Peptides against a protein of PDB entry 3MAZ. Designs and how they scored, part 69

Target 1, 99 residues: chain A of PDB entry 3MAZ
Amino acid sequence: VLNPMPACFYTVSRKEATEMLQKNPSLGNMILRPGSDSRNYSITIRQEIDIPRIKHYKVMSVGQNYTIELEKPVTLPNLFSVIDYFVKETRGNLRPFIC
Target 2, 99 residues: chain A of PDB entry 3MAZ as posed
Amino acid sequence: VLNPMPACFYTVSRKEATEMLQKNPSLGNMILRPGSDSRNYSITIRQEIDIPRIKHYKVMSVGQNYTIELEKPVTLPNLFSVIDYFVKETRGNLRPFIA

## One batch from the design tools (peptide; made by RFdiffusion4, then SolubleMPNN)

Design b2_p22_1_s1 (from b2_p22_1, 13 letters changed)
Fold by OpenDDE base, seed 2:
Structure b2_p22_1_s1 (fold): chain B 99 residues (1-99), chain A 22 residues (1-22)
Amino acid sequence: as target 1 above (99 residues)
Amino acid sequence: EEEEREENEKIEKFLDSGAFEE
């Protein structure tokens, strides 16, 4: 059975996501979580190129697609593609957090 | 390495392009 949500999706708050990433960096550094609206999501990352940096991004549900709120918004067909986009755009620096 | 530094800068620019504070 295929999971409908990415493996790095967790029903956690911004604070909880941050704590998860900080406590277990070896498990990954990117979490997908519920946004302010039930149909929207947020991405929380803990990037560590030089020093650890926590950042958040909005992923808006638009029709049957999802738009990552960047300076130049990127629209993708599903949440799996959203996660893949972050992984590829960061050349593998970001990896989904898997418990 | 210079190449690694340049790549890291590109990554950081991407990550800075959409980060927000809730």
Scores: peptide ipSAE 0.618, ipTM 0.904, DockQ to the pose 0.850
Fold by OpenDDE base, seed 5:
Structure b2_p22_1_s1 (fold): chain B 99 residues (1-99), chain A 22 residues (1-22)
Amino acid sequence: as target 1 above (99 residues)
Amino acid sequence: EEEEREENEKIEKFLDSGAFEE
């Protein structure tokens, strides 16, 4: 059975993700996209706490889980949990981008 | 609001803790 991907997953480049977020901020400010490796991903965000800031994060496949590359790495069981983690840690300031 | 400022600071610290360029 093919596992579904989070709704904010798009097969786009870093640049394309940035442009998507800038163009339609009302649709959300967080995108999950493919990493350089087939089993790795990246998160691109556009946070507007003060001024708009674009940032990117690595989500690495580790065994059957995923690790968000932070100063203190966080390992989660699936990509949905990864998205949820970003939402919760930012108190809802980050929201998945939904076209 | 002070509470909002402090919360935003925590959020910023989180976001700064893993951002990468390449």
Scores: peptide ipSAE 0.620, ipTM 0.904, DockQ to the pose 0.866
Fold by OpenDDE base, seed 1:
Formats: structure tokens, sequence, C-alpha cells
Structure b2_p22_1_s1 (fold): chain B 99 residues (1-99), chain A 22 residues (1-22)
């Protein structure tokens, strides 16, 4: 059984994710993508508070949970929660890229 | 506005807290 992934998940590289966000900023500014390791992921964002800034984050699979690699790591039960965390922590500035 | 500036500052700090280069 295949568990659904967040709508902003795309099997793309860092480069492709960056291009997607730059090309269609109106569709969102956050993408979840495969990490370099099997069950790990990366988040790529294009924040435009002042000027466009591309940033990437590591989402590490730990047991049945996921840990966002931040100064103060945050562990969440699933990838949907990870996306929600980024949205809420940025007060909606970040929005999942939907195409 | 000041409130917006403060909010944006918090957002920036959050985003800077985990950014990495592969």
Amino acid sequence: as target 1 above (99 residues)
Amino acid sequence: EEEEREENEKIEKFLDSGAFEE
C-alpha cells in the first residue's frame, strides 16, 4: 500500500526544484523532494519577503517520525506535519507548491 | 509597519536556523 505524500512532494533534484519555484512563484514557494539518502527528504523554498531567497532544509527519517534539521530540531509524526510546520512557523509566508 | 517588520524578522530567523547547502 502506497501512503499518500504531501501535494508539494516532487521527485525532483535540488536544481529542478529551484527552477520550478522560480518559474511559477504564484503556485507556491515550498517543495518537498527526495534527499540523498533513501528515507530522507529535503525542503526547498523560495522566500520573497524582501528579495527572492532560495534555501534548503534536511528532513531526516528517524524511526516512524521525521526530524527537521534546524538549530533546534523538530520531530514530527509524518511529512504532512512537516509541511504544516513550515507553513505555520512562517505565518503562511511559505505555501506548498501545487501544480 | 513595525509589527510586520518584527514578524518578518522572526520568520527570517526561523528560516536561517536550518538552511544548508548540499
Scores: peptide ipSAE 0.622, ipTM 0.905, DockQ to the pose 0.886
Fold by OpenDDE base, seed 3:
Structure b2_p22_1_s1 (fold): chain B 99 residues (1-99), chain A 22 residues (1-22)
Amino acid sequence: as target 1 above (99 residues)
Amino acid sequence: EEEEREENEKIEKFLDSGAFEE
């Protein structure tokens, strides 16, 4: 049985994710997408506290958990927690892109 | 306003801590 994915997950490329965020900023500014390797993912954001900035992050599947590759890596039990972490750490500045 | 600026700076630091080009 396949577990559900976060609402902001889309099977899109880096370029497509960027375009989605740029075209419809009112729908959110964070997308989860497939990574370069199976079971790995990437997060693409369009943050605009001052000016629009596109950034990408690696989410690596490690055993039954996921590690967000940051200066100080954070390991979480599932992808929902990964999304929640980005939302909380940015005090709500980042919001999942819901199409 | 200053508090908001400081909070935004913390957010920016977090977002800069893991961003990668490829």
Scores: peptide ipSAE 0.622, ipTM 0.904, DockQ to the pose 0.848

Design b2_p22_1_s3 (from b2_p22_1, 11 letters changed)
Fold by OpenDDE base, seed 2:
Structure b2_p22_1_s3 (fold): chain B 99 residues (1-99), chain A 22 residues (1-22)
Amino acid sequence: as target 1 above (99 residues)
Amino acid sequence: MEEEREENEEIQKFLDSGEYEE
């Protein structure tokens, strides 16, 4: 059985995602959730390099790809790649939240 | 330690480059 969505995807609001990450930091610190519009998503993270910081990012569906809205946008082929990108760019500091 | 600090700074810069507020 293939998962159509990354394991860290949850149908939760921004607020709920924040609460999930704060309550169980040992389970991971990155959640993928529905965006305000269909086919778009948001990433919520709880980074703890210095102090706990909650940040959100927009992931836009563009054609058959997805673009992470950063100062320098990054386009990837699927949501699994989006998650992988965050993990790699942060040298493993970010880990998908698995509940 | 110095390398770790520099790495963390680079990670922070990346994460600061796309903060989104609804």
Scores: peptide ipSAE 0.610, ipTM 0.898, DockQ to the pose 0.869
Fold by OpenDDE base, seed 4:
Structure b2_p22_1_s3 (fold): chain B 99 residues (1-99), chain A 22 residues (1-22)
Amino acid sequence: as target 1 above (99 residues)
Amino acid sequence: MEEEREENEEIQKFLDSGEYEE
């Protein structure tokens, strides 16, 4: 049994996440999913500013924190904060996918 | 509208800064 996870967390593959976002864009455009390693995660987003664009980000488990792999890495205390960070940095353009 | 464009550009730069391929 998993500990509490963000509502937009789904145990899906990169491909499945992409399909979910494409099928129901009204439900949100950001998914958190398992990474290639057990304690790592990935973020998949679908932006529609000009044309639909799918992008993926790496969220690495570092000790008890999580680091978003960006040009300027950001370390946060939990996955909820990771989701919040993406929402805030995009001024609300990104919204957790809730189904 | 200029402010909105600038904001969108900053958002785009942020999102472009961490994209990765598996």
Scores: peptide ipSAE 0.606, ipTM 0.896, DockQ to the pose 0.836
Fold by OpenDDE base, seed 5:
Structure b2_p22_1_s3 (fold): chain B 99 residues (1-99), chain A 22 residues (1-22)
Amino acid sequence: as target 1 above (99 residues)
Amino acid sequence: MEEEREENEEIQKFLDSGEYEE
């Protein structure tokens, strides 16, 4: 039995995620995607505070939790919480990309 | 707005703190 993934999860590469965000910015600016290693993920964003900037973040599977690789790492219980963290920490600047 | 600028700067600092390059 597999749990559902966040709505902004797509099985795409770093390049494809970038293209998706650039092509349809009105649909959101944050994508969750598979990482290079099994059970790890990456977050790709296109923030537009001043000018559009593409950035990527590493989400590491640690036991039953997930750690966002930041200067101050954050560990959360599931991927839904990871997405929620990015939304809240940026005061809604980041929104999940929903097709 | 000054408050908006400050908020944006804090958001930017957060986003800069975890950028990952493969």
Scores: peptide ipSAE 0.601, ipTM 0.896, DockQ to the pose 0.892
Fold by OpenDDE base, seed 1:
Structure b2_p22_1_s3 (fold): chain B 99 residues (1-99), chain A 22 residues (1-22)
Amino acid sequence: as target 1 above (99 residues)
Amino acid sequence: MEEEREENEEIQKFLDSGEYEE
């Protein structure tokens, strides 16, 4: 039995993710998507504190964990934790895109 | 107001710490 993926995970490209977030900002502003490499993922966000800004992050699969590629890398046990980290670190400013 | 600004700045710093371009 496969573990479920975060609700904001979509098998979309960087471009498609961007379009999704731009089209329905009320549904959330963070998407998890397949990375360019096997078992890796990317996070796409549409932050709009001042003006809308699209940003992408790399989430690398390392063993049975995942590392968010940041200035100070953060390693977490699963993708749910990765999403949670982004939510908490931004004090709720980022919210998973749910449609 | 100031507290919110400071919080936003911290958030921005976090978001700017890992931008990825393919």
Scores: peptide ipSAE 0.609, ipTM 0.898, DockQ to the pose 0.847

Design b2_p22_1_s4 (from b2_p22_1, 11 letters changed)
Fold by OpenDDE base, seed 5:
Structure b2_p22_1_s4 (fold): chain B 99 residues (1-99), chain A 22 residues (1-22)
Amino acid sequence: as target 1 above (99 residues)
Amino acid sequence: EEEKRKENEEIEKFLSSGDYEE
């Protein structure tokens, strides 16, 4: 039995996530997706502050927590916290993609 | 807005560590 996942989680590839964000910007600009390795994930965003920019971040499973690959790595207890962190650190500029 | 510009710069710095394409 699987535990609930964040609403912006989709079983899509990097390419598919990019296409989703480009096609429907009004639905949000952040997607959580499976990583290349089991129990790891990736965050894909489409930022439009200046010009449209697609960026990807690794979310690594470490023990019972998750570490976001940033200049200064951040470790959080669950994937919901990971999404919340991106939203808060960008002061709401990033919003989970909901379709 | 100057304050908004500064905020955007900080946001960009935070997100700069990811790989990207434009």
Scores: peptide ipSAE 0.526, ipTM 0.878, DockQ to the pose 0.512
Fold by OpenDDE base, seed 2:
Structure b2_p22_1_s4 (fold): chain B 99 residues (1-99), chain A 22 residues (1-22)
Amino acid sequence: as target 1 above (99 residues)
Amino acid sequence: EEEKRKENEEIEKFLSSGDYEE
């Protein structure tokens, strides 16, 4: 059984994710993608509060949960919660990329 | 607007706390 993935998940590289966000900013500014290791993921964002900034974050699979690698790591129960966390913490500035 | 500026600063601080290089 395969659980569904967040709508902003794409099997793309860091470079491809960056290009997607730059080309279609109206579709969202946050992408979830495969990490360097199996079962791990990365999030790429294009935030532009002032000027456009591309940033990447590690989302590590730990047991049945996921930990966002921040200065103060945050552990959440699933990838949907990870996406929701980024949206809420940025007060809606970040929105999942939907194409 | 001053409150908005402070909010943006907090958002920036959050997003700067985990950015990593490949």
Scores: peptide ipSAE 0.614, ipTM 0.912, DockQ to the pose 0.865
Fold by OpenDDE base, seed 1:
Structure b2_p22_1_s4 (fold): chain B 99 residues (1-99), chain A 22 residues (1-22)
Amino acid sequence: as target 1 above (99 residues)
Amino acid sequence: EEEKRKENEEIEKFLSSGDYEE
């Protein structure tokens, strides 16, 4: 059985993800995309608390878990948990991009 | 509002480790 990917996962480049978020901010401000290598992923966000800011985060596949490259790295069991972590830590400010 | 400002600061601090696209 193949586990589904988070709804905000898209097979897009860094630039393409940025454009998606800029064009339709009402659909969400967080995208999960393929990383630079193998089983790695990247998170792209468009935060606009004061002014729009595009930021990217590395999500490394480690064994059967995933580690988010933050000031204090966080390891989670699956990609759904990774998305949930970003949502919760920002108190809902970040929302998965759904189109 | 002061509470909202503090919340935003906490959010910004959490996201600070990310890389900007320049």
Scores: peptide ipSAE 0.544, ipTM 0.884, DockQ to the pose 0.647
Fold by OpenDDE base, seed 4:
Structure b2_p22_1_s4 (fold): chain B 99 residues (1-99), chain A 22 residues (1-22)
Amino acid sequence: as target 1 above (99 residues)
Amino acid sequence: EEEKRKENEEIEKFLSSGDYEE
């Protein structure tokens, strides 16, 4: 049984996540999804600052924590914190996709 | 607007390490 997951977690592929974000940008612009391995995840965003841009980030399970693969990697205790980090670091530009 | 520009630049910098799909 999975622990509770962030509301923006969906068991979707990279392609499907992209399509979700493109189809309904008003619902949010950030999705958490399964990564290549069972305990890893990916963040897919669709940010519209200048033009719409789709980007993906690896969220690697490291022990009991998660490390976001960024220029400066960040380790956080849970996936909720990962989502919060993306929201805060973008000053609310990123919002979890809630459908 | 200058502040907004700088904010956007910082956001872009933060997100720059992600892989890009058009």
Scores: peptide ipSAE 0.544, ipTM 0.882, DockQ to the pose 0.580

Design b2_p22_2_s1 (from b2_p22_2, 7 letters changed)
Fold by OpenDDE base, seed 5:
Order: structure tokens, then sequence, then C-alpha cells
Structure b2_p22_2_s1 (fold): chain B 99 residues (1-99), chain A 22 residues (1-22)
């Protein structure tokens, strides 16, 4: 039995995620995707401050939890919490890409 | 923090900020 994945999860590559966000910015600016290793993921975001910029963050499986690779790592119990963190921490600036 | 990073217009890749490697 596999748990459901967040709505913004897509089985796409780094490049494909970038293209998705660029093509349809109105649908959201954050994608969760598979990482290079099993059980690891990456978050791709499209930030618009001065000009559109693409950034990628690692989400590493650590035991039963997930750690967002940041200057100060953040560990959360599941991928839904990871998405929630990105939304809340950025005060809504980041929104899950919903296709 | 993530919030702090997104509140600036700096190119984080140029300031030794942690990001997924190319």
Amino acid sequence: as target 1 above (99 residues)
Amino acid sequence: SLREKLETSNDLSLFNELEEAL
C-alpha cells in the first residue's frame, strides 16, 4: 500500500519541471519530483522577484522523515508537511503547481 | 531560512547557498 503523494508531485526530470513552471506560471510555482536516488526528492521553484529564477532544493529521506537541505535543515514527518512548510515559510509566495 | 532567501533578489547560487547540484 502506497500513500498518496502531494498534488504537486510529478514524475519529471529537473529540466521538465523547469519547463512546466515556465510554461504555465499561473498554475503554481512549486513542483515536487523524484531525486536521483530512491526515496529522495527535489523541490523545483520558480521565483519572481526581479526576473524569473529557477531554484532546486533537495529533500532527503532520513529514517521515517524527510529533511529539506537548507542552511538550517528542516526535518518533517512526510511529504505533505514538506509542501506545507514551503508554502507557510514563504507566506504563500510559493504555491503548489496544480495541473 | 527559506523565507529569508526568497525575500532578497540575490542570486543565491553565487553566495554559497545550499541548492541542488546541477
Scores: peptide ipSAE 0.039, ipTM 0.649, DockQ to the pose 0.079
Fold by OpenDDE base, seed 1:
Structure b2_p22_2_s1 (fold): chain B 99 residues (1-99), chain A 22 residues (1-22)
Amino acid sequence: as target 1 above (99 residues)
Amino acid sequence: SLREKLETSNDLSLFNELEEAL
């Protein structure tokens, strides 16, 4: 049995994710979506510090874990932990998009 | 770190064309 996906997961393209975040910024600024390859994912974020900026990060499935591709990679046990990492690391600046 | 990445204009997604095809 497969585990459920995080609430901010949507089967959308990069473009669609961007549009979702731009349309309703009050609902959150982070979306988890399918990656370019099977079993991989991408995180799309929209931050408004000085001006609105969209950024994307790869989340690679490695065995039973997931690795966020950063200069210093971060490996976590599941996608829920991945979302939590983004939230905690940014002290709440990033919030999962819930619609 | 993630924080450092957020402070820059870096975009770690290398598959623009493929991802947009989803």
Scores: peptide ipSAE 0.033, ipTM 0.630, DockQ to the pose 0.130
Fold by OpenDDE base, seed 4:
Structure b2_p22_2_s1 (fold): chain B 99 residues (1-99), chain A 22 residues (1-22)
Amino acid sequence: as target 1 above (99 residues)
Amino acid sequence: SLREKLETSNDLSLFNELEEAL
């Protein structure tokens, strides 16, 4: 039985996520998606500082927690906290894509 | 940090590569 997922989670590929963000930028600029069949995920974002740029980050399941793969990894207790981290760390620049 | 990666345009997965291969 799957636990509730963040609203910006979609069972889409990297390509599909990119297309979603490009097509409707007003709906948000961050998507959570499956990264593998081993309880791992990926975050796809679309930044528009100078020109539109697509970036991806890995979110690895480690025990009962999740680790965002960064130069200095960040470990959080659940996927909701992961999304919250992306929002807070960017001071609201990143917003969950709500379709 | 995430902020640093955004500011330096760093990315953990290249757009033209499969994530599973990274």
Scores: peptide ipSAE 0.035, ipTM 0.642, DockQ to the pose 0.112
Fold by OpenDDE base, seed 3:
Structure b2_p22_2_s1 (fold): chain B 99 residues (1-99), chain A 22 residues (1-22)
Amino acid sequence: as target 1 above (99 residues)
Amino acid sequence: SLREKLETSNDLSLFNELEEAL
């Protein structure tokens, strides 16, 4: 039995995540999805500041924690904290995609 | 920072593509 995952986690590909965000932007603009390796993940976002833009961020499993791949990497204890970080750091601009 | 990446339109698309291709 797998542990609970964030509500915005979907077992979808990069392409599918992009399509989900494009189809229903009112439901949120951030998806957590599996990476190429087990225990690794990716965050896909869609922003409409000037024009619609899709961006991706790697979330790497390191020991018992997770590290967001940024110029200044951020390490957090679980995936729920990862989602929270994206929301807080962007002052609510990013919101979990809930369908 | 994440905020800086959003403001400058930087992302890790190419990096993710490489990772997902493995």
Scores: peptide ipSAE 0.038, ipTM 0.655, DockQ to the pose 0.134

Design b2_p22_2_s2 (from b2_p22_2, 9 letters changed)
Fold by OpenDDE base, seed 5:
Structure b2_p22_2_s2 (fold): chain B 99 residues (1-99), chain A 22 residues (1-22)
Amino acid sequence: as target 1 above (99 residues)
Amino acid sequence: SLREKVETSNDLSELNKLEEAL
């Protein structure tokens, strides 16, 4: 049983997330989805700066917190904070996909 | 080529740098 999840969380595969973002870019460009483990997640983004780029990031559950697998890892207390981090770090370039 | 690139990444800074460069 999951606690309340961010609005951009969808129980979709990597492929499905990619298709969602491709079809409706106006609805946002960031999706949170389950990882291979029930306690881990992935974030899929799609940006169209020079060419369309799709990237996937790992969000690992560590105790009661979550660590974004970046060159310099970032640990946050909940998944809402993870989403906020991606939005803030990209100065609003990334926006949660809301349908 | 303008085909979409798909990759697993651990870097957000490059995306910001690319945007800033334009």
Scores: peptide ipSAE 0.193, ipTM 0.709, DockQ to the pose 0.422
Fold by OpenDDE base, seed 3:
Structure b2_p22_2_s2 (fold): chain B 99 residues (1-99), chain A 22 residues (1-22)
Amino acid sequence: as target 1 above (99 residues)
Amino acid sequence: SLREKVETSNDLSELNKLEEAL
């Protein structure tokens, strides 16, 4: 059985994710997408404060959990928690892209 | 790739600092 994915998950490439965020910034600024291979994922964000800035984060599948690759790695039980972490940690600055 | 590794080396703390400045 396949568990449901976060609403901001899209089976798109890095380039496509960037274009999606640029085209409709009002719909959100964070996308979860498949990694280059395996069961890994990537988070693409677009902030538009002074100028548009695109950044990416690796989310590695580790056992039954997921680890966000940061200077200080954060491990969470599922992808929903990963999205929640990005939202809460940035105090709402990041919002899932809902098309 | 190397480019991907560099682009994915950012920390959320930078985002928080920027938000705090707003």
Scores: peptide ipSAE 0.041, ipTM 0.612, DockQ to the pose 0.301
Fold by OpenDDE base, seed 2:
Structure b2_p22_2_s2 (fold): chain B 99 residues (1-99), chain A 22 residues (1-22)
Amino acid sequence: as target 1 above (99 residues)
Amino acid sequence: SLREKVETSNDLSELNKLEEAL
């Protein structure tokens, strides 16, 4: 059985993710996408605080868990938890892109 | 790539700081 992916997961490139977020900011500002390495992922966000800013985060598959590559790495049990972490840590500033 | 590694090195704490300032 194939486990489901978060709703904001799209099989898109870094560039495509950026374009998606720029084109429809009302649909959300966070996308989960495949990373450059197998079983790894990347989070692309677009925030409009002062000016539009695009940033990316690496999410590494480690065993059966996932580690967000931060100064102080955060390990979570699944990708849903990863998305939840980004949402909660930013107090809702980041929202999954739902197309 | 090296570029990707550098660009993905951003810390979420930066977002928290911005949120705090809002």
Scores: peptide ipSAE 0.039, ipTM 0.621, DockQ to the pose 0.265; fails the geometry check
Fold by OpenDDE base, seed 1:
Structure b2_p22_2_s2 (fold): chain B 99 residues (1-99), chain A 22 residues (1-22)
Amino acid sequence: as target 1 above (99 residues)
Amino acid sequence: SLREKVETSNDLSELNKLEEAL
């Protein structure tokens, strides 16, 4: 089935995303959500290395692509690729939150 | 908001360090 958005996309606020990840860590640790601006998004992650840490990343819609706002920005063709990037870049440390 | 945008400015540098350690 072709979905228009990644499975870990939820129409939730930053606060709600944080709570979702904290409540059910076993379901994943990465959420894609609407950004503050139209057509932009944010990635919220929760990693447990030494202690649980929440971080947020801006994903900007640029033309027909998406750019992850990093010190060295990464541009990808679609949101599915964005999620894939986070997963592969961390060798699976980050997993999409599925509920 | 501006505050949220400023707070949403973390980098993947720490994640990259973790990946390299794996």
Scores: peptide ipSAE 0.041, ipTM 0.624, DockQ to the pose 0.213

Design b2_p22_2_s3 (from b2_p22_2, 8 letters changed)
Fold by OpenDDE base, seed 1:
Structure b2_p22_2_s3 (fold): chain B 99 residues (1-99), chain A 22 residues (1-22)
Amino acid sequence: as target 1 above (99 residues)
Amino acid sequence: DLREKVETSNDLSLFNELEEAL
């Protein structure tokens, strides 16, 4: 079955995403959520290496691709790849939040 | 919104730290 959106996508606010990650860290530490603008998204992560840290990243829709707004932007073909990027970049430290 | 624009990160410093530690 082809999923239209990554499993860690939730129609939640920044605040709610943060709360979700904080309440159930065992379920994952990365959420994809709608951005303020149509077709844009945000990634909220709760990284717990030394201490818990919450960060948010912009995922901008650019044509048919998506660009993670980093100092060196990363453009990927779909949101699944965006999630994959975060997982791979952290060598599995970040995992999609699945509830 | 403005808050998100201002408070959003654009670096993977924590990722780098993790990589260095591994």
Scores: peptide ipSAE 0.186, ipTM 0.663, DockQ to the pose 0.273
Fold by OpenDDE base, seed 2:
Structure b2_p22_2_s3 (fold): chain B 99 residues (1-99), chain A 22 residues (1-22)
Amino acid sequence: as target 1 above (99 residues)
Amino acid sequence: DLREKVETSNDLSLFNELEEAL
């Protein structure tokens, strides 16, 4: 049985995710998307502090958990927790893109 | 596309700076 995915998950490419975030920044600034030919995922964010900045992060499936590929990797039990981490770590600066 | 050529990040430094400013 497939578990529900976070609301900000979209089956889009890196380019498409970037375009989505740029087109409708009011809907959020964080998208979860499939990794390339794998059970992994990627996070695309659009940060706008001084100027708009697009960044991508790798979310690797490790067993039944997920590891955010940071200089100090963060392992979480599910994708919802991954999204939560990005939101909390940035004190709400990042918000899931809800279309 | 240049946007697709952006390297994958492995830190939240920009957000750390923001946190320090808060």
Scores: peptide ipSAE 0.183, ipTM 0.664, DockQ to the pose 0.276
Fold by OpenDDE base, seed 4:
Structure b2_p22_2_s3 (fold): chain B 99 residues (1-99), chain A 22 residues (1-22)
Amino acid sequence: as target 1 above (99 residues)
Amino acid sequence: DLREKVETSNDLSLFNELEEAL
């Protein structure tokens, strides 16, 4: 079966994503969710370096690609690559939330 | 959720610091 969305994608709100990450940190610390616009997405992360911190990032659909809205924007060909970027950029500190 | 348009981050600076510490 072809799964068109990353395993850490959930149709949840910002609040729900935060709660999921807080309640079950052992399952991962990164969630992909729908953005405010139909073709956009958001990434919610729970980083735990010094203290637990919740951050949200915008992932904008641009043509056939996706752009992570960072100070230096990163454009990637699909949402799987977006997740991969967050994992690699943090050297594995971020892991997709698998429920 | 209207706050999603305003209350977002645009950097991974804390992770950069972690990378430098490793």
Scores: peptide ipSAE 0.186, ipTM 0.660, DockQ to the pose 0.266
Fold by OpenDDE base, seed 5:
Formats: sequence, structure tokens, C-alpha cells
Structure b2_p22_2_s3 (fold): chain B 99 residues (1-99), chain A 22 residues (1-22)
Amino acid sequence: as target 1 above (99 residues)
Amino acid sequence: DLREKVETSNDLSLFNELEEAL
């Protein structure tokens, strides 16, 4: 049994995640979803400043931790911390999608 | 998959004016 996951985790595809964020932007703009490989994940975000823009990020499982694939990689102890990082780093612009 | 690799971002820069704030 998998340990508890962040509330914004959904077992959806890249396409489905995009559609979810587009359909209900008031519920949040960030989704955590399974990656193509076991134990890896992806973050899908939707920004709506001038026009809607979608970005995807890799979250790689590395031992007991997770590394966000950024220009300067960030390693965190769990997926909850990964979500927190995205929220804090964007000063609250990114919010977990909760439905 | 290959598509995801191609379309994946590696920066948390926001867009336009907000991007400059980071």
C-alpha cells in the first residue's frame, strides 16, 4: 500500500491534468501525477497571467528522496515537501488543485 | 515518454512580468 499522497495528487495523464486545470482554475493550478516510470512523478501547472500557459516538471525518485528537475535541482524528503516548495518558491502563485 | 521529455520545463520562472519578479 502506497503511503499517503498530497491532496493534489491524481492518477491522471498529462492531457487529463491539463484539462482538469483548464476546466476549474478556481480549484488550484497545480497537479501532481504519475510519471512514465515507477516511483517518478510529474507536476503540471497552469499559469494565467496574460494567456493560459501549461508547464510540466519532472519529479524523480532518488533513494528515499525526490528531486525536482530544475536548472538547479532541488532534493526534498517527500512529495508533501515538493508541493510546499512549488507554493513557496512562487510566493503562493501556485496552489494545489483540490477537488 | 519522448513527448514528455520534449515538453518538460526546468525552471520555475513565471510568465512575462511575473517572471521578472523571481
Scores: peptide ipSAE 0.178, ipTM 0.650, DockQ to the pose 0.296

